Peptides against a protein of PDB entry 3S8F. Designs and how they scored, part 123

Target 1, 157 residues: chain A of PDB entry 3S8F
Amino acid sequence: VLTLFVAVPSLMTAFTVAASLEFAGRLRGGRGLFGWIRALPWDNPAFVAPVLGLLGFIPGGAGGIVNASFTLDYVVHNTAWVPGHFHLQVASLVTLTAMGSLYWLLPNLTGKPISDAQRRLGLAVVWLWFLGMMIMAVGLHWAGLLNVPRRAYIAQV
Target 2, 166 residues: chain B of PDB entry 3S8F
Amino acid sequence: DEHKAHKAILAYEKGWLAFSLAMLFVFIALIAYTLATHTAGVIPAGKLERVDPTTVRQEGPWADPAQAVVQTGPNQYTVYVLAFAFGYQPNPIEVPQGAEIVFKITSPDVIHGFHVEGTNINVEVLPGEVSTVRYTFKRPGEYRIICNQYCGLGHQNMFGTIVVKE

## One batch from the design tools (peptide; made by RFdiffusion4, then SolubleMPNN)

Design b2_p16_2_s3 (from b2_p16_2, 7 letters changed)
Fold by OpenDDE base, seed 5:
Structure b2_p16_2_s3 (fold): chain B 157 residues (1-157), chain C 166 residues (1-166), chain A 16 residues (1-16)
Amino acid sequence: as target 1 above (157 residues)
Amino acid sequence: as target 2 above (166 residues)
Amino acid sequence: LSVFLAFLEEALRAAE
């Protein structure tokens, strides 16, 4: 009930952020239905990290609704599905947002910009992190649907 | 400039709201699909039933593992199962193939899990509460019971067995 | 996925 209660405001926020991104992209010269995406500052890990987190949060949010549904929860509860959901929400969104925040915060705190090498390394890190998290999350969700139990080291599949 | 920007933002928001609505229907459809394909059409309904966890081992239907399997009909049984730290009783649970089995599961100590491999039986077991699950084993053999709720130091080794006889 | 891979490739090239 609580999950469903907060779901609507969360969705509204998510799509508002998306609208803001589109506006920003178009201001940066992006045109067309998807051209604004390419125009966003993908060279900045402080931008890329939280955006990737948001992307991971989309299926995670959908999963939250599934987990909150008593009929569907019967299928997924205490299976590998649940940690899959957690890794999307915490290890993806929260972690990537934290990582991205550091790329903004540290330069501001020290008064020194990050080097180009650090920037490039940061981009690699956040993309690789995202990739790894998506692979793991898909695997866990899939395993959960195959009835692999949570909190157990053994399964039939 | 602020007014122009505001109007532009609103236009994009309207578009994304429309997209949001479309995605809502997509998600509902996906949920429906998941429900249809992964529940096998069997969602057991539970009822609220309480028991005293402090006396469940000494008196009542859970007290004697030898009497845990009760035939309630020609092809129907009730099995009174205890999940405890760290195991299940009776163990093994012996039931006939093709019979409707009603599991009545409770705990005398802490919260446990009752996950039967190869089945859709997956419930949490709370002290003071009786979990009821109905299932019919179509295939003979051994089915492992796994505790999927952390219950202490021996959690990882907490297993049981259901033996389905031909 | 294709977009992701494209950006990943770019990021990896930049990191080298």
Scores: peptide ipSAE 0.015, ipTM 0.741, DockQ to the pose 0.035
Fold by OpenDDE base, seed 1:
Structure b2_p16_2_s3 (fold): chain B 157 residues (1-157), chain C 166 residues (1-166), chain A 16 residues (1-16)
Amino acid sequence: as target 1 above (157 residues)
Amino acid sequence: as target 2 above (166 residues)
Amino acid sequence: LSVFLAFLEEALRAAE
């Protein structure tokens, strides 16, 4: 049980970011309990990418708690569950954040704005990346629960 | 204006912090529920047992694969298994159906895995430590042992077999 | 990944 307290700082960090998003959305005219979400700049890949990363990080973070739990880790340790967790944390959050940062950084460094075509392509890329990552992650977690071993090319399920 | 903004931000932060704490309790509750309802599925960890990986092949219960399966009581066996680069010893491991098997697994070289298909046996094997797993095979047949911890160039080919006899 | 790389290539080209 004490192991779960390690999640407190991470949760605090995550939800402070969420708070910032809510504040930003409300500043942009969003109203209601969830209306602020729609008000966020979903037309900007520099915004969408890291936000999608955060969304992927939610189940990943929950999985982190599971993986850190002595009793629950017994079920999932060294199964496909673990790489599923990694892909949510690294290939989703970190990678998408890097993508988003790039969409901001390159125009900033070069002084040249991205074209509308590049913007649309960027949106497509990050959404497709997110979708693919979620499918793969769900598959890996599911396989892990079926006791598919990690680091093995063969399994009996 | 700045004061108002600050107050608003704090309000949102407090709300989300409350939510985070609530979720934490949900996770704790889920763990508690799992423990309460699925205790039978959890094999209790034994005391840490240590061995010298440099001598485990030469002396002791792991030294002779022919003596690896030891009957310790009525319908009870202890199996001393070595996980090494790149295989298991003994191989196959032959045990009777319905018997309580205590696997004592260690490694003479590097860290390996011991994952038995069709079972919940899944442990890491560390040099210098003895992994202990208790299991009763209810069905006869062959159970494949898979190394699920990277151990070198031949890792992907590291397999063993448990043969459960009627 | 290929789409991402294609975007990067296009972005870099356009930035030059």
Scores: peptide ipSAE 0.013, ipTM 0.771, DockQ to the pose 0.017
Fold by OpenDDE base, seed 4:
Structure b2_p16_2_s3 (fold): chain B 157 residues (1-157), chain C 166 residues (1-166), chain A 16 residues (1-16)
Amino acid sequence: as target 1 above (157 residues)
Amino acid sequence: as target 2 above (166 residues)
Amino acid sequence: LSVFLAFLEEALRAAE
């Protein structure tokens, strides 16, 4: 029970980031309940990458609550579920944030802006990475629920 | 104006905090639902039982695989299992169908896994600790034991078998 | 390397 209380500050932090995004979107001319989302700079891989990381982190965070639950962890522990979880946490959020940071940092360090071609390629990379991670994560979580063990080359199913 | 921006951020933050709280309850509900529908027969954590891994092979209930299966009552057995690099002892583990089996599992060397296919038995085995799992096999046949915790170069080949007899 | 390849072959076999 105490471990589940960690979800409170984590959720507060996560949705504070969302609040910042809403503010930014509205400053960029977005209106209405969802119009601010469209107003965000989706043409910039330095922005898109970490945001996609955040989106992947949502189911990962929910899974974190599951994994932290004594009763539910008994079901999912050392199954394919666990790799599914940390691929969302590390290989999605952290990795995409690092990728996005690189797209921002390199132009600033070198003083040279990225070309339009590089920008488009960057967008393709981060979106494809996100898509691949989501497919893999769903597969791993699903397999985990079917009692497929982690760290094994064979499985029950 | 930075001040105006802060006020605006706070307004949005208030809404998202409310949403955060709502999502907290949603997650609790989802946990409850999952527990109710998918976690039937969850074994609660027992008392911590310790054993000396340096002597567990020489003395005690794990020392002789021929004496590993102990009848403790009518249709009740305790099975003392060693997980080691790289296998299980005894192997196979022979138990009767329909009997209540208490597995007491420990390791003489490193951390291993004990995952029994076709069952919800899935525990880590730590040297110096005894993992206790209670299970009743309803179907006769062979159940494969898989090590799902990395334990060395032979980890991927570490398997055991439980034979349930009619 | 030979041991690795042997394990890889086993893994591939098991995946079929």
Scores: peptide ipSAE 0.000, ipTM 0.757, DockQ to the pose 0.009
Fold by OpenDDE base, seed 3:
Structure b2_p16_2_s3 (fold): chain B 157 residues (1-157), chain C 166 residues (1-166), chain A 16 residues (1-16)
Amino acid sequence: as target 1 above (157 residues)
Amino acid sequence: as target 2 above (166 residues)
Amino acid sequence: LSVFLAFLEEALRAAE
C-alpha cells in the first residue's frame, strides 16, 4: 500500500496541468462544466499534440499502478502488457509533446509563422498518431492479458 | 489583475488536488477489493534463495540433468532447471499429470526468462538467484518454454519443452 | 473506474 504513494507527485503534477487547462479555457470564454474544453485552441497542433498525450497518459498511469503492484505485476510482467504501457507513456505523451513542441519552436526559430496548410497537416499528423497509438496500446494490453510474451516472435494466441 | 489570476489558478489547483487525492484512495481501495475477492490468481513470493552461478553447473542439484526431477512426496516433485545461453536444462522436462511441481530455476550466465505457454508460469531468472514456481499440470501434452528476457544473439531461438505424461 | 476494475479482474482471471 505504501508503494502506491509514489504516485502522489505524479498525480499532483497531472492535475495541476488540468487546472491550468481549465483556467485557460475559461479565460477564452468557456463556461460551465465542459464549456471550457471546447474553448481551448483545438485548431493549433502545438496545443492538440500534448493534450492528446495527456489523454493517453491517463490509462498509462493507471497501468503504472498495476505494474507497481507486486501481485498484479506477476500477471503482466514480460508480457505484451508492458510494451503497451510504454507506448502510452513514451510514444504517446512524450512523443506527442515533442511533436507539439516543434510546431511552436520552428516558427519561433525561423521567425515565420506556419501556413494554414502546414497547420492542417500538423493536426492530421497528431490526431492520426494518437489514433494509431491508442489502437496499438489497446491491442498490446489485450494481448498481454492473453499471456502473449514480450520479446518473443511467437505466441500461443 | 495578475494577482486576481493567480488566486483563481490556486482555487482550481486546490480542487484538482483534492480530486487527485480522492482518486488515489479509490485506486488503492479497488486494488484491495480485487485482491480480496480474486485470490486464486495471486502467487506468493518465496524467500530469496541464492546460489553460486560459477559452480552451479559443476555441483549441486542443477549439475546433472538426469537427476533434475526429484520426487519430494506423493504426487510432488521438484524440478531443478538451468536457463542458459541459449536453452534450458533439462530439455525436455518430463513430469506427471496432476502432480504438484516446484520449479527451482537459476542461470549460470546471464538473465533469462522462463515463460511456459498455457500456464501462468512467467519469471525472470537471475544468475546467483533461484526462482521458485509451483504449478500443477492438469492436461497432458507438451508445453513450450519461452525466454522473454533478451539474453543475446540466440535469444529468439531459446526454447524448452515440458512434457506432461498421463 | 469501472474500466480499471474490469482490467484488474480480467488480469487475475487470466492468471488462473
Scores: peptide ipSAE 0.009, ipTM 0.777, DockQ to the pose 0.024

Design b2_p16_2_s4 (from b2_p16_2, 9 letters changed)
Fold by OpenDDE base, seed 5:
Structure b2_p16_2_s4 (fold): chain B 157 residues (1-157), chain C 166 residues (1-166), chain A 16 residues (1-16)
Amino acid sequence: as target 1 above (157 residues)
Amino acid sequence: as target 2 above (166 residues)
Amino acid sequence: LEVFLAFLQAAFEAAL
C-alpha cells in the first residue's frame, strides 16, 4: 500500500526531471525529438552518474510495483529477484548519485577543479559501475524468475 | 527571462506527462505478462490460523513427527510441518505421488522460510501462525526444503527433504 | 571539517 502510494509522486518527479533535462539540452543547442539528449553534458561525471542512476531506477521502480502486488509478489518474494531490485535502487541510483555528488561537491568545497585526467577517470568509473550493476541486476532478476531462493547459497538452477 | 523559461519547462512537462501515461500502460501490460507466465496459474491463498508456539511441540498435531502425515481422503493428505532452528520435522516428509498435499507449517521459535525446490511452494513461517499450502507432486523423487528467511547462525544449513513415493 | 576536507582533497588527488 505504501509503495503504491508513493509511486505516483515518484513518477511525477521522475518525469519532471526528464522535462528539465530536455529543456537543458535544448538550451545547449539540441534539436529534434532526441537531439537534446546528445546536447547534455555527457563529459561531466557529476552529470552522468546521477543520470545513469535514474536510468537504473526506472526498472527498479517498476519492480517495486511488482513487489508490492499481492499476486506478483508471490512469484518473486524471497527469491533472487528481490536483491536484484535492491541493487537497482540502492547500489545503482543511490550509489551513483553519491558518486556524482562527490564530483560536484569536492571541487566546490576545496576550490580546486578536477583535472582532465580525474574527469576521464570519473567517467570510466561511473560507466563501468553502471554496466556492472545492470549485468548483475538482470542476472538476479532472471534468477529470481527461475525460483532461485534469496538468502541461500544453493540453487536448483 | 524567468517567466519564459518557466513556460517552456511546462510545455515539455506536458509532453512527458503524456509519455508517462503511455508508459503506465506499458508497465501494466508487462506486469500482466509476468503474472501470466510465471505463476503456473496457481497462486495459493492461505487462511488465517493461529497456534501457541510455546506449546506446539508438546501437544497437538505438530507434537509427534511420526503422526505428522495424516490421510484425509483417498488421495489427500495433510502434513503438519514444524520449521525450527535449525531444521524441519518430519524429515524426511514422505508423501505419495499424485496425492493432494496440504502442508500446515508453523514454527516454535523464530521466523523461518519454507521453500521447496522444484515447486511453487515458498512461504514464510511465523511463530504463532499456521501457513497453509496446497500442492500435488506429479513427479516422484526428493524435493529439498530450503529456509530462505534468516533465522540465526545455522540458517545456511537448515534443509529438509520431501520424498515423493510412486 | 577542515581536516576532513584536507583528507578528501589528498585522497582525490592521489587517485589522479
Scores: peptide ipSAE 0.015, ipTM 0.739, DockQ to the pose 0.014
Fold by OpenDDE base, seed 3:
Structure b2_p16_2_s4 (fold): chain B 157 residues (1-157), chain C 166 residues (1-166), chain A 16 residues (1-16)
Amino acid sequence: as target 1 above (157 residues)
Amino acid sequence: as target 2 above (166 residues)
Amino acid sequence: LEVFLAFLQAAFEAAL
């Protein structure tokens, strides 16, 4: 039980970010329980990518609690479950945040705004990346629970 | 206006923090529920047992693969297994169907994996430590042992076999 | 566990 207290700072940070998103959405005219979500700038890949990363981080964080549990980790350790967790934490949140940051950084460094075509392409890239990562992550977690081993080219299932 | 914005942000943060705390308790409750209802599939961890990896091949219960399978009681066996670069010994491991098998696994060289297909046996094997796993094979046949921890150039080919006899 | 696996399988199939 004491080991799970490590999740407290992480949860505090995550939900502070969520609070910031809600505030931002309401400032943009969003109202009600979910209206603030729609009001967020979903047409900007620099915004969409990190947010998609956050969405992937939710099940990844839950998986972190599972992996940190001694008894539950026995079930998933060194199975396909583990790389599934990594692809949510690193290849989704970190990578998408990095990708999204480029859509802010490049215009700032060059002094030129991105074209509409570049913006649309950027949106396509981050959404496709997220979709692919979610499919792969779900598959890896599923395979892991079916006892598919990590770091092996062959499996019973 | 800045002060009003700050108060609004703080209010949202308080709400989300309360939610986060609630979710923390939900996760703890789910873990507790899982442990209470699904204990049969978990192999209890044994006490830490140490061995000298430099002498494990020369003396002791792992030294002779022909004597690796030891009957400890009626329908009870202890199997002393070495995981090494790049294989397992004894290989094959022959055990009777329906017997309670205690695997004592260690390594003379580097860290390996011991993953038995068709079972819940899945442990890392560390040099200097003995991994203990208890299992009863209900079905006769061959069970493949897979190394699921990278151990060198031959890692991908490191397999063993457990033969369960009727 | 079987129910959970069934849920994951259904989710995976729905995503494909």
Scores: peptide ipSAE 0.016, ipTM 0.770, DockQ to the pose 0.028
Fold by OpenDDE base, seed 1:
Structure b2_p16_2_s4 (fold): chain B 157 residues (1-157), chain C 166 residues (1-166), chain A 16 residues (1-16)
Amino acid sequence: as target 1 above (157 residues)
Amino acid sequence: as target 2 above (166 residues)
Amino acid sequence: LEVFLAFLQAAFEAAL
C-alpha cells in the first residue's frame, strides 16, 4: 500500500497538464464542465497527438499502480499485461508527443507552414495511431489477464 | 491581468490536484478490495532463501535430477528444479495428482522464468536465490513450463514439462 | 543542420 504513494507525483503532473488544457479550452471560449474540451484545437495535429498520448497514458498509469503493487503484480508480472502497459506509456504518450512535436518543430525550423493537406494527413495519422495502439493495448492487457506469458511465442489459455 | 490569470490557473490546479488525490484513494481502495476478496489467488512469499549458483549443480538438492522430487509428508512433495540455459531439470517433473507440491527453483547461470501453463505458477528464477512456489495439481496431465524471462539466444525454445500422475 | 532539416522536410512531404 505504501508503494502506491509513489503515484502521487505522477498524478500531480498528469492532472496539472489537464488543468492547463482546461484553462486553454476556457480561454478559447469553452464553457461548462466539459465544454472546454471541444474548444481545444482539435484541428491541429501538433495538439491532438500529445493529447491522445495523454489519454493513453491514463490507463497506462493506472496499470503502473497495479504493476507496482506487490500483490497485484503477482497476477500480471511477466504476462502480456506488462507489454500492454509500456506500449501505452511509450508507444502512446512518448511517441505521439514526438509526432506532435514534429508537426510543430518542422514548420518552425524551416519557416514553411504545413499545407492543409499535410494537416489533414497528420490528423489521420495520429488518430489511426492512437486507435491502433488502444486496440493492441487492450488486447495485450486482456491476454495478460488470461495468463499469456510475456516473451513467449506460445501459450495455452 | 497577469494576477487574475495566475489566480485562475491556481484554482484549476487545485481542483485537479484534489481530483488526483481522490483517484489515488480510489486506486488504493481497489487494491484493498482485491486483497480482501481474492486472497486465495495470491501465494504468499516465503523468506528469501539463498544458494551458491556456482556449486548448485555439483552439490545439494539440485545436483541430481533423479533425487529432485522428495516426499516430505503424506501427499506432500518438494521438487528441486533448476532453470538453466536452455531448459529445466528435471524434465519432465513427475508429481502425483492432488499432492501439495513445493517447488524450489533456482538457476546456475542467468535469470530465467518459470511459468506453468494452466496454473498460477509464475515466478522469476534468479541465480543465487531460491524461488518457492506451492501448488496442488487437481487435474492429471501435462503442464508446460515456459521461460518468460529473456535468458539468451535459446530463450524462445526453453520449455519444460510437469507430468501430473493419477 | 540545413541538410538534415531538408531531409526531414522531404520525408514529411513524401508521406503526403
Scores: peptide ipSAE 0.000, ipTM 0.766, DockQ to the pose 0.014
Fold by OpenDDE base, seed 2:
Order: structure tokens, then sequence, then C-alpha cells
Structure b2_p16_2_s4 (fold): chain B 157 residues (1-157), chain C 166 residues (1-166), chain A 16 residues (1-16)
């Protein structure tokens, strides 16, 4: 009950954001079921970063439901699964959102736009960060399911 | 124009809300599937039980490591384990293969972990409470107990051993 | 504030 109490509003919020993105994409000329995605400003790291964060938050959110489930928590509690969840939630969503915000904030505060080189570098950083986090998160979740403990330098396997 | 845009946004929101609801059911189904296809090899064997952590070392079933393993029935044992800074007692814990073991674990000091490698035994141990876990070792050998809950400066080196005899 | 912003700008230019 408590799990769903948290999960439902979170899902509603997330999908409302998605709806906003769809609308924005369609306003930018996107057509069809998925064409609106391509129409979004993927050349802007300030946009790409938080969106990738949101994408990483999806499996993390699902994991949150798992972690809050009594029986399943028994399986994953204090295993590498938990750090995997954290890295999806904090090191992906929060961190990427912060990175994206920085790409907007600093140019706005200084009055100087980012150069094309800086923009390209920013895109590279964001995508590489996301990729690395996804690899690590998958690994940690997998290890957790294999009962690899957290807070230990040794493991069952 | 703004009104039309607003209506359009609402339409997309409704669609995504419907999708969200559908996904909720998918997640529930996945959880149900996981529960249906996986069996717990370790289950709680007792109700909430409390002890005085200040006296648990001096009196009661945890006081003497030599008496920690108690046969409670045919091929059934209860093992009274203390997790403390920084180790476990008894150490090693010796139990027979194939016997149903009920671990009664508590702590005299701080919260510890009780994670038995090679098994799905993984519980936190709270001072003043008794963690109860039931398990049957099917394979003989040594099983290492590790602490997976930070408990102080010696946490990383807090180990025990369960020896399962044929 | 201007000094701070100048510092941020310099850091931004150096880091990005």
Amino acid sequence: as target 1 above (157 residues)
Amino acid sequence: as target 2 above (166 residues)
Amino acid sequence: LEVFLAFLQAAFEAAL
C-alpha cells in the first residue's frame, strides 16, 4: 500500500513531464507516434542531460517499488542492488539534471553563450556519463541479484 | 490559440496517464511473476522477540558459545548467535548437513549484518531484538558470515564461519 | 558578484 502510494504520484508526475515533452516536440514539427522525439533539441546538453536523467530514473523507479516490497526487499536488501538503485536515482537523474542546469545557468549568469566546441564537449560528457552509469547500474543490480553484499570488500561470487 | 494548445496538452496528458496506469499494472505483474517463480530458501522462523543487550552476554542462551547450538528436535537445531564489534560467536558455528537450523541472532552493542555467503541468509541484527532465520544447509563445507551493515572501524574485517558437517 | 561571475566564467571556459 505504501509502495503504491509513493509510486502512483511519481509515475503521474513522470508521465506528465513526458506529455510536456511530446507536446514540445510536436510544436517543433515532430510527427507521428515517435517523430516528436526527434524534433526535440538533442543538440543542447542542457536539454539532453536531464532527459537522460529521466530515462535512467525509469528503471530506478521500478527498483524503488521492488525495494519497498517486503518479500523482494528481503532478496535485495544490503546487496549491490541497493547501490545500483542509488546510482540510477542520484548519480543519473540528480547529477545529470545538475549538469544540464549548469549548461544553462552559467551562460545565463555570465551573459556569454557557450561555444560550439563547448556544446559538443558537453554533449559528449552527458552521453558518456549516462552510458557509464547505465553500465554500472546494470552491473550492480546483476551483482545484487547474485547476492553480492554492499559495504563489503568481498563477495559471495 | 492558447485554449487550443491547452486542450491539446490535456489530450496528451490523458494519453500518458493511461499509459502510466497500464505500466503500473505491468510492474505489478512483473513483481507477481518474480514472486511466483522464486522461492525463499530462508524464512523468518519467529515472531518479534526482544532481549536486553546489556545482559545478553552474561545470561541467557547467548551467554555461552559452547552451548549456542541446541538440538530442538530430530534433525532440528537452534543456534544462538551474537554479532558484536567485531565478530560473531560462536565462531565457528558447527551444524550438521541437512538439518533445519533456526538462527537466533542478536547484538550486544550496535547494529550489525548477518550475511552468509553461499546462502540467501541476509539479515540485519539489532541490539535488543532477535533476528530469526530458518535455513537448511544442503551442502557441507564452510560458509563465511560477513557484516554488511556498517558497525564501526572494524566493520570491514568482521567475519564468522559456519561449518556444515556431513 | 561581478568578481564571482568572472570566476565562474573563467572556470566554465576552462572546464568546458
Scores: peptide ipSAE 0.015, ipTM 0.735, DockQ to the pose 0.013

